# Peptides against a protein of PDB entry 5T59, part 53

Target 1, 112 residues: chain A of PDB entry 5T59
Amino acid sequence: TTPTMQSTSLLTEHLGYPPISLVDDIINAVNEIMYKCTNAMEKYLMQRNIIGKKDFSDEIKIGTAKLESLLENSVDKNFDKLELYVLRNILSIPSDLLEENRFRLLHHEKLV
Target 2, 90 residues: chain B of PDB entry 5T59
Amino acid sequence: EHIRFQRLVQVCNKALEESIRKLQSWEKIHECFPNYGQTREGIENLTVCQQQVIKLWSNLSRVEFDAIFHERSIEEKLNQLDDLINKARS

## One batch from the design tools (peptide; aimed at target 1 P3 N89, target 2 R7)

Design b2_p26_6 (made by RFdiffusion4)
Pose (drawn by RFdiffusion4):
Structure b2_p26_6 (pose): chain A 112 residues (1-112), chain B 90 residues (1-90), chain P 26 residues (1-26)
Amino acid sequence: as target 1 above (112 residues)
Amino acid sequence: as target 2 above (90 residues)
Amino acid sequence: EIDFDDITEEEIEEFKELMEELEEES
């Protein structure tokens, strides 16, 4: 289903937070991991940048950064589909409920 | 009957597996370090990276998301939502 | 329902526009 304002309004009440807030926590979380990994990889190699008698410090900075940017694209790509797939199929509303009052059951849930 | 939360786990894992796939290929890894990878020690060091970075990627994401799913009780909110739409359709 | 692998970039753009509109209405 396509998201609607009632679903955002109702799901915000059922969840206690907007449906997007969960998606923010995920995207924000994986990005932090992405950089934590690349930074960890660059330092592992920089203290191993000299093999034999040659110094590969330049190649490592370029390689570690050249990898980082490829994840920035792939992650932004694959987690936007997640941002979509979730708000459409998971945090989702059918027509059975907004055509004939979903408000009954949510109000009914918070009380009885 | 509880089906929506397992989906959330499936879609998260799906997004992560596709997010890291280009790093599982030794080729693209060596392309970023062509001269460095032509040395024996360089090959050994790069192998230690991609295998440890992938493990670090999997672990950090697994721990946080399980934590996020806890701080927001999403497994319950969705289980309540799954079994609630069924009561409505009935 | 839609499959995750069938989501295109155009659909993502349209979806973001829809989400901005819904945020403005909120």

Design b2_p26_6_s1 (made by RFdiffusion4, then SolubleMPNN; from b2_p26_6, 9 letters changed)
Fold by OpenDDE base, seed 1:
Structure b2_p26_6_s1 (fold): chain B 112 residues (1-112), chain C 90 residues (1-90), chain A 26 residues (1-26)
Amino acid sequence: as target 1 above (112 residues)
Amino acid sequence: as target 2 above (90 residues)
Amino acid sequence: EIEYDDITDEEIEEFRKLLEELKKEL
């Protein structure tokens, strides 16, 4: 279900943090990992930039940049999907529990 | 009974797998290094590089995501959420 | 409930707008 202020508030109370904070942590982590991977790739190849008598440094720099861009685009797309999936399917409260009676039940369970 | 945390892990793995898919393609790698990849030594270097990057991606993701899940106590919280929902519907 | 593979670019964009509005109210 689509997140609402009500569901967000209830989940925040339950989790101790807003649901989106978890997603933010995940996305921030993968972005950091992404650049660590691309940096490692560039460094590895730049240490092996000369083959025979030819220097491939320029090609390596351009090539790794292209791969980084491809990875960035893929990460952005897939983790946008992840965010939507998580907030709609996982960190969500069914509509029947958002009714007044069920809402009170959730509060009661927390207070007990 | 408890389904939400399992789904979280699954979708995380799915997103990670789909994100790295292009780097798993030798053709895509080679296209970025057309002249470098025409040499034997270049091919060898690219092959090792590709393998190392994919492993690094997988290892770092596992460590960092597990840390996040632990810090946020998300498995416990999602299990509790499942229980609350099931209880409310009973 | 939606499946990961069924999520479209359009849905992502719409959802992003929703989240932006929701964040303003938090």
Scores: peptide ipSAE 0.580, ipTM 0.944, DockQ to the pose 0.936
OpenDDE base, seeds 2, 3, 4, 5: peptide ipSAE 0.574, 0.577, 0.578, 0.579; ipTM 0.944, 0.944, 0.944, 0.944

Design b2_p26_6_s2 (made by RFdiffusion4, then SolubleMPNN; from b2_p26_6, 11 letters changed)
Fold by OpenDDE base, seed 3:
Structure b2_p26_6_s2 (fold): chain B 112 residues (1-112), chain C 90 residues (1-90), chain A 26 residues (1-26)
Amino acid sequence: as target 1 above (112 residues)
Amino acid sequence: as target 2 above (90 residues)
Amino acid sequence: EIEYDDITDEEIKEFRKLKEEILKEL
């Protein structure tokens, strides 16, 4: 079931916010977490960049950047899937409830 | 008959798990640090780093997602949605 | 209803377009 204007409006009324706002919060959070993780990794390794007589700073910077990119791509893909799933399967209204009579029922229940 | 919030939690966990999957691979980590990882000390550092990052990922995601769910009252709202749907179909 | 693992890359692309439309409606 694809989200519609009607379902979005009804869910917004029910939730007190648009359904997409929840997913936006989740995605923003995971993005922040992602960069905290990659930053922590880089800093940890950069504090340990000298092994013996060799400086691995350049390799560490390149390596952590590669891992960051890898994680970014994975997060982007999986949380786009999540968003699609949530909006389609969780924050959705069955078609039978989008009919006129069911619409009135939902509105009535809110007012009572 | 409340199923939506459970599904939300499940799919969030799934997305988090799949997102961190490649970082859980030692081989993938090592590939990014081919020379550093050829040293004993480098391997030790990478091992600790990998473990810490995975833990940080898990802990931060739990805290932040729980906060979001609380602020949005999503469990209650999804339960209510389930109830409304079930009532309408009864 | 679809499963998380069954969502395709094409569906993701289409969803991104849909998301933009939803945002415009808000």
Scores: peptide ipSAE 0.506, ipTM 0.939, DockQ to the pose 0.792
OpenDDE base, seeds 1, 2, 4, 5: peptide ipSAE 0.501, 0.501, 0.503, 0.502; ipTM 0.939, 0.939, 0.939, 0.939

Design b2_p26_6_s3 (made by RFdiffusion4, then SolubleMPNN; from b2_p26_6, 10 letters changed)
Fold by OpenDDE base, seed 4:
Structure b2_p26_6_s3 (fold): chain B 112 residues (1-112), chain C 90 residues (1-90), chain A 26 residues (1-26)
Amino acid sequence: as target 1 above (112 residues)
Amino acid sequence: as target 2 above (90 residues)
Amino acid sequence: EIEYDDITDEEIKEFHELLKELLEKQ
């Protein structure tokens, strides 16, 4: 279900933090991991930049940059999808729980 | 009964897998290093590099995501949410 | 419920706008 002010408030109370905070943590983590991976790749290849008598440093730098761009685009797309999925399907409250009587139930259960 | 946390893990894995898919393609890797990859040593280095980066991606994501899930107590919270929903529907 | 593979770019765009509005109100 689509997030609302009501569902966000209830979930925030339940979680102890806004639902979006979890997604932010995940996205921040994967972005960090992404650049660690591309950096490691570049470093590994740069340590092996000489083949025979030819220096491939420039090609390695360009190539790793291209791969980084490809990974960036894919990460952006897939974790945008993840964000939508999580907030609509996982960190969501069904309409039956948003009804008046069930709304009170959620609040009551939190207090006891 | 408890489904939300499982789905969270699944979608995280899905996003991670789809994100790294292009790097898993040897053709894509080789295209980025057209001359380097024409050498035997270059191919060997690229092969190892590809394997290492994929492993690093997998390992780091596992560690970091597990840490996030723990810090946010998300499994417990999602299980509780499932319980509340199930209770309301019963 | 939406499936991961069924999520479109348009849906993402619309969702981002929604989130932006929600966050501004929080």
Scores: peptide ipSAE 0.659, ipTM 0.951, DockQ to the pose 0.955
OpenDDE base, seeds 1, 2, 3, 5: peptide ipSAE 0.657, 0.655, 0.657, 0.656; ipTM 0.951, 0.950, 0.951, 0.951

Design b2_p26_6_s4 (made by RFdiffusion4, then SolubleMPNN; from b2_p26_6, 11 letters changed)
Fold by OpenDDE base, seed 4:
Structure b2_p26_6_s4 (fold): chain B 112 residues (1-112), chain C 90 residues (1-90), chain A 26 residues (1-26)
Amino acid sequence: as target 1 above (112 residues)
Amino acid sequence: as target 2 above (90 residues)
Amino acid sequence: EIEYDEITDEEIKEFKELLKKLLEQQ
């Protein structure tokens, strides 16, 4: 279900933080990891840039940049999907719990 | 009974796997280094590089995501959420 | 419930817009 003010409030109370914060942490982490990976790749190849008498430094830089771009696009797409999935399927409250009687139950359970 | 945390882990793994899929393609890697990859030594270097980056991706994501899940106490919270939902439906 | 593989670009776009509005209200 699509997040609402009500569900977000309840989940925030339950979690101790807004649901989006978890997603933000995940996305920030993967972005950091992504660039660490591409940087490591570039460094590894740049240490091996000379083969025979030819210097492949320029090709390595361009190539790693291309791979980074490909990875960026894929990460963006997949973690947009993840965000939607998490907030709709995982960090969500079914409609039956958003009813008045069940709403009180959630609040009560939190207090005890 | 408890399903949400499992699904969280699953979708995280899914997103990670799909994200790295193109880098797992040797053809995609080689296309980025057309001349470098025409040399034997270049191919060897690219092969090792590809393996290393995939391992690094996997290892770093595991460590970082586990840290996030721990810091956010998300397993416990999601289990509690499942329990609340199940209780309400019983 | 939506499956990961079934999520479309359009759904993402719409969701992000709705999410943006929601967050702005908070």
Scores: peptide ipSAE 0.672, ipTM 0.952, DockQ to the pose 0.943
OpenDDE base, seeds 1, 2, 3, 5: peptide ipSAE 0.671, 0.669, 0.670, 0.672; ipTM 0.951, 0.951, 0.951, 0.951

Design b2_p26_7 (made by RFdiffusion4)
Pose (drawn by RFdiffusion4):
Structure b2_p26_7 (pose): chain A 112 residues (1-112), chain B 90 residues (1-90), chain P 26 residues (1-26)
Amino acid sequence: as target 1 above (112 residues)
Amino acid sequence: as target 2 above (90 residues)
Amino acid sequence: SSEERLEKVMNTSEEEFEEVVDFFEE
């Protein structure tokens, strides 16, 4: 199902937060991990940048950054599909409820 | 009958597995360090990275998301939503 | 910004959505 304003309004009331806020927490979380991993990997190699008698510091900075940007694309790619797949299929509304008052059951839930 | 939350876990894990796949390939890893990877110690060091980064990637994401799912009670809100649409269709 | 993202999600085409479904249900 395609998202609607009633679903956003109703689901915001049921959840206590807009449906997108959960998606924000996920995207923002994985990005922090992505950089935490790459930074951890660069330092592991920079203290191992000299093998034998040669210094590969330049190659490492380029390699670690060349990897980081590839995840920035792949993650932005795969988590936007998540942002879509969730708001369409998980935090979702059928027609049975907005055609004939979903408001009854949510109001009914908060009370009885 | 409780089916929507398991889907949230499936779609999150699905997004993560695809997000890291290019790093599971030793080839693309060596492409970023071609000269450094042509040394024995370089090969050993790069192996320690991709295997540890992947484990770190899996662990950090697993812990946070389980935490996010807790701070927002999403397993319950969705279980309440799953069993509620059923009561409505009935 | 959140409203713009929701509008983007709502304006997403049916073909793009079917690809997303295939992707996640693989």

Design b2_p26_7_s1 (made by RFdiffusion4, then SolubleMPNN; from b2_p26_7, 8 letters changed)
Fold by OpenDDE base, seed 3:
Order: C-alpha cells, then sequence, then structure tokens
Structure b2_p26_7_s1 (fold): chain B 112 residues (1-112), chain C 90 residues (1-90), chain A 26 residues (1-26)
C-alpha cells in the first residue's frame, strides 16, 4: 500500500515514532558500519605498506578509496530498495483498516 | 499469522548480503591494488584483509540491527499490527 | 531530506515496486 498522512499518523501512534525513523536508524547504522569496515581495511594495509623496499602507501590509499566508493554505491542502491519495501509493505496499513470505524478501533485499542 | 517482522529481517539480510557482494569478489579487490597485488606478500595481505572486512561487516550489522530492533520494539509492534489486521478481517 | 524520500516512496511506480518485491521475496 501507499503511505498516506492517515496511515503515517496511525503508525506513529502505534509505534511511538514515525515509520521512517526506523528506516533512518537502519540506514545510519549501515553507513557507520560501512565506514568502519573501509577504515579498518585502510589501516590494516597501511601497516603493511612496504614490500621489497617499495612503498605502496599511495596505491593503498587510492585503492581503499575506490573500494569505499564501490561499497557506498551498493549500499545506497540496496537500502533505497529496502526503504521502499519497508514503508510500502511492512510498515503499512491496509485500506480496509483506514475507514472511520476501523480508525476508532485502533485508537480504542491503545487507550484500553 | 505474524509475517511482518519476518519480512523485515529478510529484507535487511538481503540488502546487507547484496551490499557486500562486490567486496567478496577477489577480482574487484585486486583491481584496486594492481601493483600491490602482484607481490606475494601483497596478495596475502589482501586476502586476510578481505576476509576480515567481510566478517566485520557481518558481525557489526547483526549487532547493530538487533539493537535497533530492540530499542524500537519493532517485533512486538509488527506482531500487534498483524493481529489488528487479522482481527479486522475476521 | 525526509520529505524528498517520502515523495519518492509515494510516487514509485507499481512496476518498480513489483521489481523490488521480487528482489526481496524471491
Amino acid sequence: as target 1 above (112 residues)
Amino acid sequence: as target 2 above (90 residues)
Amino acid sequence: SREERLERIMNTSEEELKEVEEFFES
């Protein structure tokens, strides 16, 4: 289903937070994890930057940056899909529950 | 009966798996370090690095996502939502 | 922004939605 002002309000009341806030938490978390991973990779390789009297520091920095970009693009693509799916199919209210009488029931359930 | 939380977990896992897929490719890793990867020691270092990054990705994502789900009480809330929908349709 | 993201979600075509559903449910 498509998110509406009504469904968002009802879900916010039910969850205690807007549905998109959950998605924000997920996206923020994966971004943080992503940079922790790339940072760890760079540090690991930079501690091993000299091989056979040759310094590969510049190549390591450039290479890890390229991998970071690759990962960023993949994360963005996949979690854009995730956001769509979650907000349309998971954190959603079927239209039959958005009628006035059903709205009252949802509100009543919270108060009782 | 309860399906929404299961779907959430499934979707999160799929997105995480697909996001790390390219880093699981040795070819992609090697392409970023063309000269470094031509040395024996370089190959060894890249191999260990790749494995460690993938493990770190998996472990951190599990811990962080579980924490989010707990803090947001999302399993309980989604189960309640399923129950409300089922009740309304019965 | 959140507003832009919500707008994207609301305006997503049924075809794209189905593709995303197949992506996660297959």
Scores: peptide ipSAE 0.744, ipTM 0.957, DockQ to the pose 0.807
OpenDDE base, seeds 1, 2, 4, 5: peptide ipSAE 0.743, 0.743, 0.744, 0.744; ipTM 0.957, 0.956, 0.957, 0.956

Design b2_p26_7_s2 (made by RFdiffusion4, then SolubleMPNN; from b2_p26_7, 9 letters changed)
Fold by OpenDDE base, seed 4:
Structure b2_p26_7_s2 (fold): chain B 112 residues (1-112), chain C 90 residues (1-90), chain A 26 residues (1-26)
Amino acid sequence: as target 1 above (112 residues)
Amino acid sequence: as target 2 above (90 residues)
Amino acid sequence: DREERLKKIMNTSEEELEEVEKFFDS
């Protein structure tokens, strides 16, 4: 279903926070994880930057940056989809519950 | 009966899996280190690095997402939502 | 910002939504 002010309010009341806040937490977490991963990769390879008599530091830095960009693009794409799906299909209120009688039920149940 | 939380977990996992898919490609990794990866030691290092980063991705995401779900009490809340919906439809 | 994001979510085409749903539901 499509989020509305009413559904957002109801869900916020139910959750104790706006639905999008959960998505924000998820997205923030994955972004943090992403950079931790790429940083770890760079650090690992930079500790192994010399092979034989050649220093590959520059290539490692550039290569890791490329991988980071690749991962960034993928994360953005997939978690944009996630945001849409979560807010439309998981953190959503069916239309029948937005009707008067069901709306009352939601409020009543919360206060019980 | 309770479907929303399971769906949330599934969706998160799918997004995580698809996000890391490119890094699971050895070809993609090697392309980023064309000269380094032409050496035996380089290949070995890249191989280990690839494995480690994928494991790190998996482990960190599990820990962090579980923490989020716990802090937000999302399983309980989604179960309650399912119950409310089911009750309303009964 | 959140308002903009929510608006985008609300205005997402049915086709795109179906694609995303197929992506996750498959």
Scores: peptide ipSAE 0.736, ipTM 0.956, DockQ to the pose 0.900
OpenDDE base, seeds 1, 2, 3, 5: peptide ipSAE 0.736, 0.735, 0.735, 0.736; ipTM 0.956, 0.956, 0.956, 0.956

Design b2_p26_7_s3 (made by RFdiffusion4, then SolubleMPNN; from b2_p26_7, 8 letters changed)
Fold by OpenDDE base, seed 4:
Parts: structure tokens; sequence; C-alpha cells
Structure b2_p26_7_s3 (fold): chain B 112 residues (1-112), chain C 90 residues (1-90), chain A 26 residues (1-26)
């Protein structure tokens, strides 16, 4: 079910925060994790940058950057999908229930 | 009965798994380090690095997402939402 | 903005919505 103003308001009341805020937290977290991973990879390899008499520092930096880009693209794609799915199918209220009955239930439960 | 939180976890896991899929490809890793990966020692380092990154990805995501879910009380809230919906339909 | 993001979701094509659903439910 596609989000509406009504569903967003009701869910915000229920959750105590807008539904999209949860998605924001998730996306922010994965982005942070992504860069931590690529940074760790670079550091690990840079500590092992010399093999024999050859210094592979430049190649390591470039290669890590390429992997970062690859990961960025994948994260963006998959978590864009996640946002859509979560807001439509998880943090959602069925359209047939976006009536007085649903509202009453939320209101009643909140007061109990 | 309660389905939404389970779905949330599943969706998060799927997105995480699909996001890291490319890094699970040795070919992709090796392509980024063409000369480094031509050495025995380089291959060994890349192998360990790949494994460590994947583990780090998994561990960090687990910890961070669990923290988010806890802070947002999302399991409880989604369970309540399920209950409300089920009650409305009963 | 959040409103803009929600609007984008509302404007997402049916085909893409189906693909996303299938992606996570398959």
Amino acid sequence: as target 1 above (112 residues)
Amino acid sequence: as target 2 above (90 residues)
Amino acid sequence: SNEERLQKIMNTSEEELKEVDEFFES
C-alpha cells in the first residue's frame, strides 16, 4: 500500500516518529558501515603494500576506491528498494482500514 | 500473527546480502588489484582481506541494525500494528 | 526532503513496485 498523508500521520502517532525516520536510520547506518569496510580494507592492504621490492601502494589505493564505488552502487540500489518495500509493505496501513475503525483503534489503544 | 517485524528483518538482510554480493566475487576483487594479485603473497592478502571485509560487513550491520531496532522499539510497534490490523479485520 | 522522498514513492511505476516486491518476497 502506497503511503498517504493519513497513513503517515497515523503511523507517526503510533511509532512516535515518522516511518521514514526508521529508513533514514537504516540507510545512514549502512552507509557508515560501507565506508568503514572499505577503509578497513585499504588499511589492511596498505600494511601489506610491499611485496618483494615492489610497492603496490598506488594500486591498492586505486583498487580499494574501485571496490568502494562498486559497493556504493550496490548499496544505493538495494536500499532504495528497501525504502520502497518498507514504507509500502511494512510500515503501512491497509487502505481498507484507513477509515474510522482504524483510527478509533489507534486512539483507543493509545489511551489505554 | 505477527509478520511485519519478521519481514523487516528479512528485507534488511536481503538488502545487506545483495549489497555485499559483488565483493564476494573473487574475480571482482582480483580485477581491482591486477598486479598485486599476480603475486602469491598478494593473493593471500587479498583472500584474507576479502574474508575480513565480509565478516566486518556482517558484524557491523548486525550490531547497528539491532541497535536501531531497539532504539526505535520497532518490533513492539510492528507487533502492535499487526494486532491492531488483525483486530480491525476480525 | 522526507516529503520529496514520499512523493517519489507515490510516483513509482507499477512495474518497479512489482519488481521490488518480488525481489524481497521471492
Scores: peptide ipSAE 0.693, ipTM 0.952, DockQ to the pose 0.764
OpenDDE base, seeds 1, 2, 3, 5: peptide ipSAE 0.692, 0.692, 0.691, 0.691; ipTM 0.952, 0.951, 0.952, 0.952

Design b2_p26_7_s4 (made by RFdiffusion4, then SolubleMPNN; from b2_p26_7, 8 letters changed)
Fold by OpenDDE base, seed 4:
Structure b2_p26_7_s4 (fold): chain B 112 residues (1-112), chain C 90 residues (1-90), chain A 26 residues (1-26)
Amino acid sequence: as target 1 above (112 residues)
Amino acid sequence: as target 2 above (90 residues)
Amino acid sequence: SAQERLQRIMNTSEEELEEVKKFFEE
């Protein structure tokens, strides 16, 4: 289904928050996790940057940065899909219920 | 009967899994550290690092997403939504 | 903005919607 002003309002009333807020929470969380992971990777390897007589610090920094970029791209792509799917297929109201009867049901259930 | 929350969990898991999939590739990891990965110790370190990052990704995601779902009461709300829809269609 | 994002979602093609649906419902 396609989000509408009506469905958004109804869902907001039902949820207690706009549907997109949930998606925002999810996206913000994964972004934070992503950088925690890449940071952990860099720190772990930087603690092991010297092998024999060679210092691989520069290579480690560059390499972890590349992996970060790779992960960023993947996260963006997949969670853009997630946002679309969630808002269209999960946090959605079927069109047949976007009539007064649905509205009444929500209000009735809320008051009971 | 209740389908929306299950789908939400599924979608989240899929997105998380697909997001980390490239980091699960040893080849991609190794390519980022071409000289470091030519050493025995380097390979060992990268292997452990890869495993740890994937575990960290999974663990943090589980904890954080569960917290979000709880704070937003999303399971209950989605179940209620399913019930409302089913009731209206009955 | 949230409104802009919703608008983009509303304007998503049926083809892309189906692709995303297949992606998550495999």
Scores: peptide ipSAE 0.719, ipTM 0.955, DockQ to the pose 0.862
OpenDDE base, seeds 1, 2, 3, 5: peptide ipSAE 0.719, 0.719, 0.718, 0.719; ipTM 0.955, 0.954, 0.954, 0.954

Design b2_p26_8 (made by RFdiffusion4)
Pose (drawn by RFdiffusion4):
Structure b2_p26_8 (pose): chain A 112 residues (1-112), chain B 90 residues (1-90), chain P 26 residues (1-26)
Amino acid sequence: as target 1 above (112 residues)
Amino acid sequence: as target 2 above (90 residues)
Amino acid sequence: EEEEEEEEEEEEEEEEMEEEEEELEE
């Protein structure tokens, strides 16, 4: 289903937070991991940048950064689909409920 | 009957697996370090990275998301939502 | 070849999303 304002309004009430806030926590979380991994990988190699008698510091900075940017694209790509797949199929509303009052059951839930 | 939360786990894992796939390929890894990878020790060091970075990627994401799913009780809110739409359709 | 594999994956994801939307509408 396509998201609507009633679903955003109702799901915000049921969840206690807007549906997008969960998606923010996920995108924000994975990005932090992405950089944490690349930074960890660069330092592992920089203290191993000299093999034999040659110094590969330059190649490592370029390689670690050249990898980081490829995840920035792939992650932004794959988690936007998640931002879409979730708001359309998981935090979703059918027509059975907004055509004939979903408000009854949510109000009914909070009380009885 | 509880089907929506398992989906949230499936879609998260699906996004992560695709997010890291290009790093599972030794080829693309070596392309970023062509000269460094032509040394024995370089090959050994790069192997230690991709296998540890992937493990770190999987572990950090697994722990946080399980935590996020807890702080927002999403498994329950969705289980309440799944079994609630059924009561409505009935 | 890598681009073609990524496009096939995108098509499969779109089809899965459409099937789940149809299940929710029913």

Design b2_p26_8_s1 (made by RFdiffusion4, then SolubleMPNN; from b2_p26_8, 8 letters changed)
Fold by OpenDDE base, seed 5:
Structure b2_p26_8_s1 (fold): chain B 112 residues (1-112), chain C 90 residues (1-90), chain A 26 residues (1-26)
Amino acid sequence: as target 1 above (112 residues)
Amino acid sequence: as target 2 above (90 residues)
Amino acid sequence: KEEEEEKKEEEEFEKELKEEEEELES
């Protein structure tokens, strides 16, 4: 089920930040890591671009770019799934807690 | 009793694992460097590179995700959420 | 007892994850 506006508000109050912010942090981090990895690969291979008398610089650049693209697509797909799962199943409020009585309980626990 | 944070860690690990899966394939790596990988030295370099990038991926993700979880206090918050839900249903 | 509970939780997690994957692909 899709998160409701009410659940988002309650979770924001509980967390101190909107639930989506956590997901954003995770996605931003993995993207940064991804490019650090591909950059490291390219640099490593470019330092070893000449074998015998042949220069493989062009092939290395193209190959690394292909790997980067492959990784980008995989990251995008898998972390889209992660986002949906986290927001729907982890950062979620059961329907019974959306009732008025349960809402008060959340406020009470926060204040104590 | 506390399950949400465990699930968060699990799904993060799953996403990371599946994202790097194809880079763990030697065949996929070699396909990107068809001529370079026909040389002995090229194969050696690609092998080391593959190992290094996988380690880098694992190490960086661990450090960065742990930092995020700490900064967001997410374990504590999710445990509290579990407790609230359990109390409400008792 | 604890191992059985952990296994059940893991199975539930896998089912839920699979459902999300299928939904996203549709």
Scores: peptide ipSAE 0.033, ipTM 0.879, DockQ to the pose 0.101
OpenDDE base, seeds 1, 2, 3, 4: peptide ipSAE 0.032, 0.032, 0.032, 0.026; ipTM 0.880, 0.880, 0.879, 0.866

Design b2_p26_8_s2 (made by RFdiffusion4, then SolubleMPNN; from b2_p26_8, 7 letters changed)
Fold by OpenDDE base, seed 2:
Structure b2_p26_8_s2 (fold): chain B 112 residues (1-112), chain C 90 residues (1-90), chain A 26 residues (1-26)
Amino acid sequence: as target 1 above (112 residues)
Amino acid sequence: as target 2 above (90 residues)
Amino acid sequence: KEKEEEEKKEEEEEKELEEEEEELES
């Protein structure tokens, strides 16, 4: 189920930040890592671009770009799934705790 | 009793593993470098490159995700959430 | 016993993840 406004508010109070912020950090990190990986690949191969008398620089650039696109698509797909799962199943409040009495409990625990 | 943080780690690992799966395929790597990969030296370079990038992916993800989890105190917060839920149900 | 329970929990979590993935793909 999709997180409710109430769940988001309660979790934000508990965490000290909105639940989506954690997911954003994760996604931003993996995107940065992805770029670093593909850049490292390109640099490594470009340092080894000449074999015999043939220059493979153009092929290396195109090939690395293709791999980057492939990786990007996979990252997007898998981390979209991650986002959904985290927000729905990990950073979630059970329905029984969304009642007024349970809401008080969370506030009380924070104050104690 | 504490399950949420374990789940978070598992989901993260799965997403990372599934994301890098395409680069683990030698066939897909070779397809991106059809002429380069026809040379002995090219094959050697691609092999090393593939191994290194996978290791880099694993190492960077571990370091960065651990940093995020620490900065967000997420293990503690998720454990507390589990405790609150369990207490409310008792 | 504790180890077995943890393994069962991990299996359940994996199933839940798979279900969410299927829902997202649909």
Scores: peptide ipSAE 0.021, ipTM 0.870, DockQ to the pose 0.099
OpenDDE base, seeds 1, 3, 4, 5: peptide ipSAE 0.021, 0.021, 0.021, 0.021; ipTM 0.870, 0.868, 0.869, 0.868; seeds 1, 3 fail the geometry check

Design b2_p26_8_s3 (made by RFdiffusion4, then SolubleMPNN; from b2_p26_8, 10 letters changed)
Fold by OpenDDE base, seed 2:
Structure b2_p26_8_s3 (fold): chain B 112 residues (1-112), chain C 90 residues (1-90), chain A 26 residues (1-26)
Amino acid sequence: as target 1 above (112 residues)
Amino acid sequence: as target 2 above (90 residues)
Amino acid sequence: EEKKKEEEEEEKFEKELEEEEKKLES
C-alpha cells in the first residue's frame, strides 16, 4: 500500500525530513557511484587501448557504453524496488497507530 | 525488537548486489569487447578491470551509504519508531 | 538465542521483500 498523507506527515515530524528524502539520497548516491565506476572502467581500458599494432579505442568506448546501459537498467529496476519497500515497510506507520488516539500519542512522545 | 534499520541495511545491500550482478559475469564483459578480449593482453586487462570496478562499487557504496545513514540519523530514528510502535501495542 | 532471533527476522524480511518485488513486477 502507498503511504498515506497522514503517515508521511507523522514520519516527517519524527525524522525531521520527508521519508522520500532518504530514498532520494540513496538513489542519487548510487547513480553517482555508477557513473564513477563506468568512467573508471573506460579510462582504465583507454590507457590500454593499443595491443600490438591494433587500436581498440572505438571498441572500448562502445563496450563501456553498453555496460553502462546495462548497469543503469539494473540500478533503476532494483532501486525502484528498494524505494517501494522502504516507503511501504520501513518508513511506515501501522494503520492502528494512525487513529486519533495513537496520533496524539506520537505527538505526546515527541514533546515529552 | 529493533528491526527496521536492519531491514534498511539488508535491502540496500540486496539492491547493490543485484545491480552489480551483470558486471560479475565474465561472459557479459567479454561480449562487450569481442575483439579486444581475444587477445592475451586484452583478457588480462578486462580481468583486472572487472575486479577493480566491482571493488570500487562495493567500497564507494559502503562509504556513501554509511554517510547518508549518519547524516539522516536513520538508525536512531528507526529504533525510536520501533520502540514507539512496540510501546503502543503493549 | 539472539542469533536465532536475528535469523528468524531475516527470513521474514526476505519473504516480505520478495512479496514487494512481485507486486512491483505485476
Scores: peptide ipSAE 0.047, ipTM 0.889, DockQ to the pose 0.100
OpenDDE base, seeds 1, 3, 4, 5: peptide ipSAE 0.044, 0.035, 0.041, 0.040; ipTM 0.889, 0.886, 0.888, 0.887

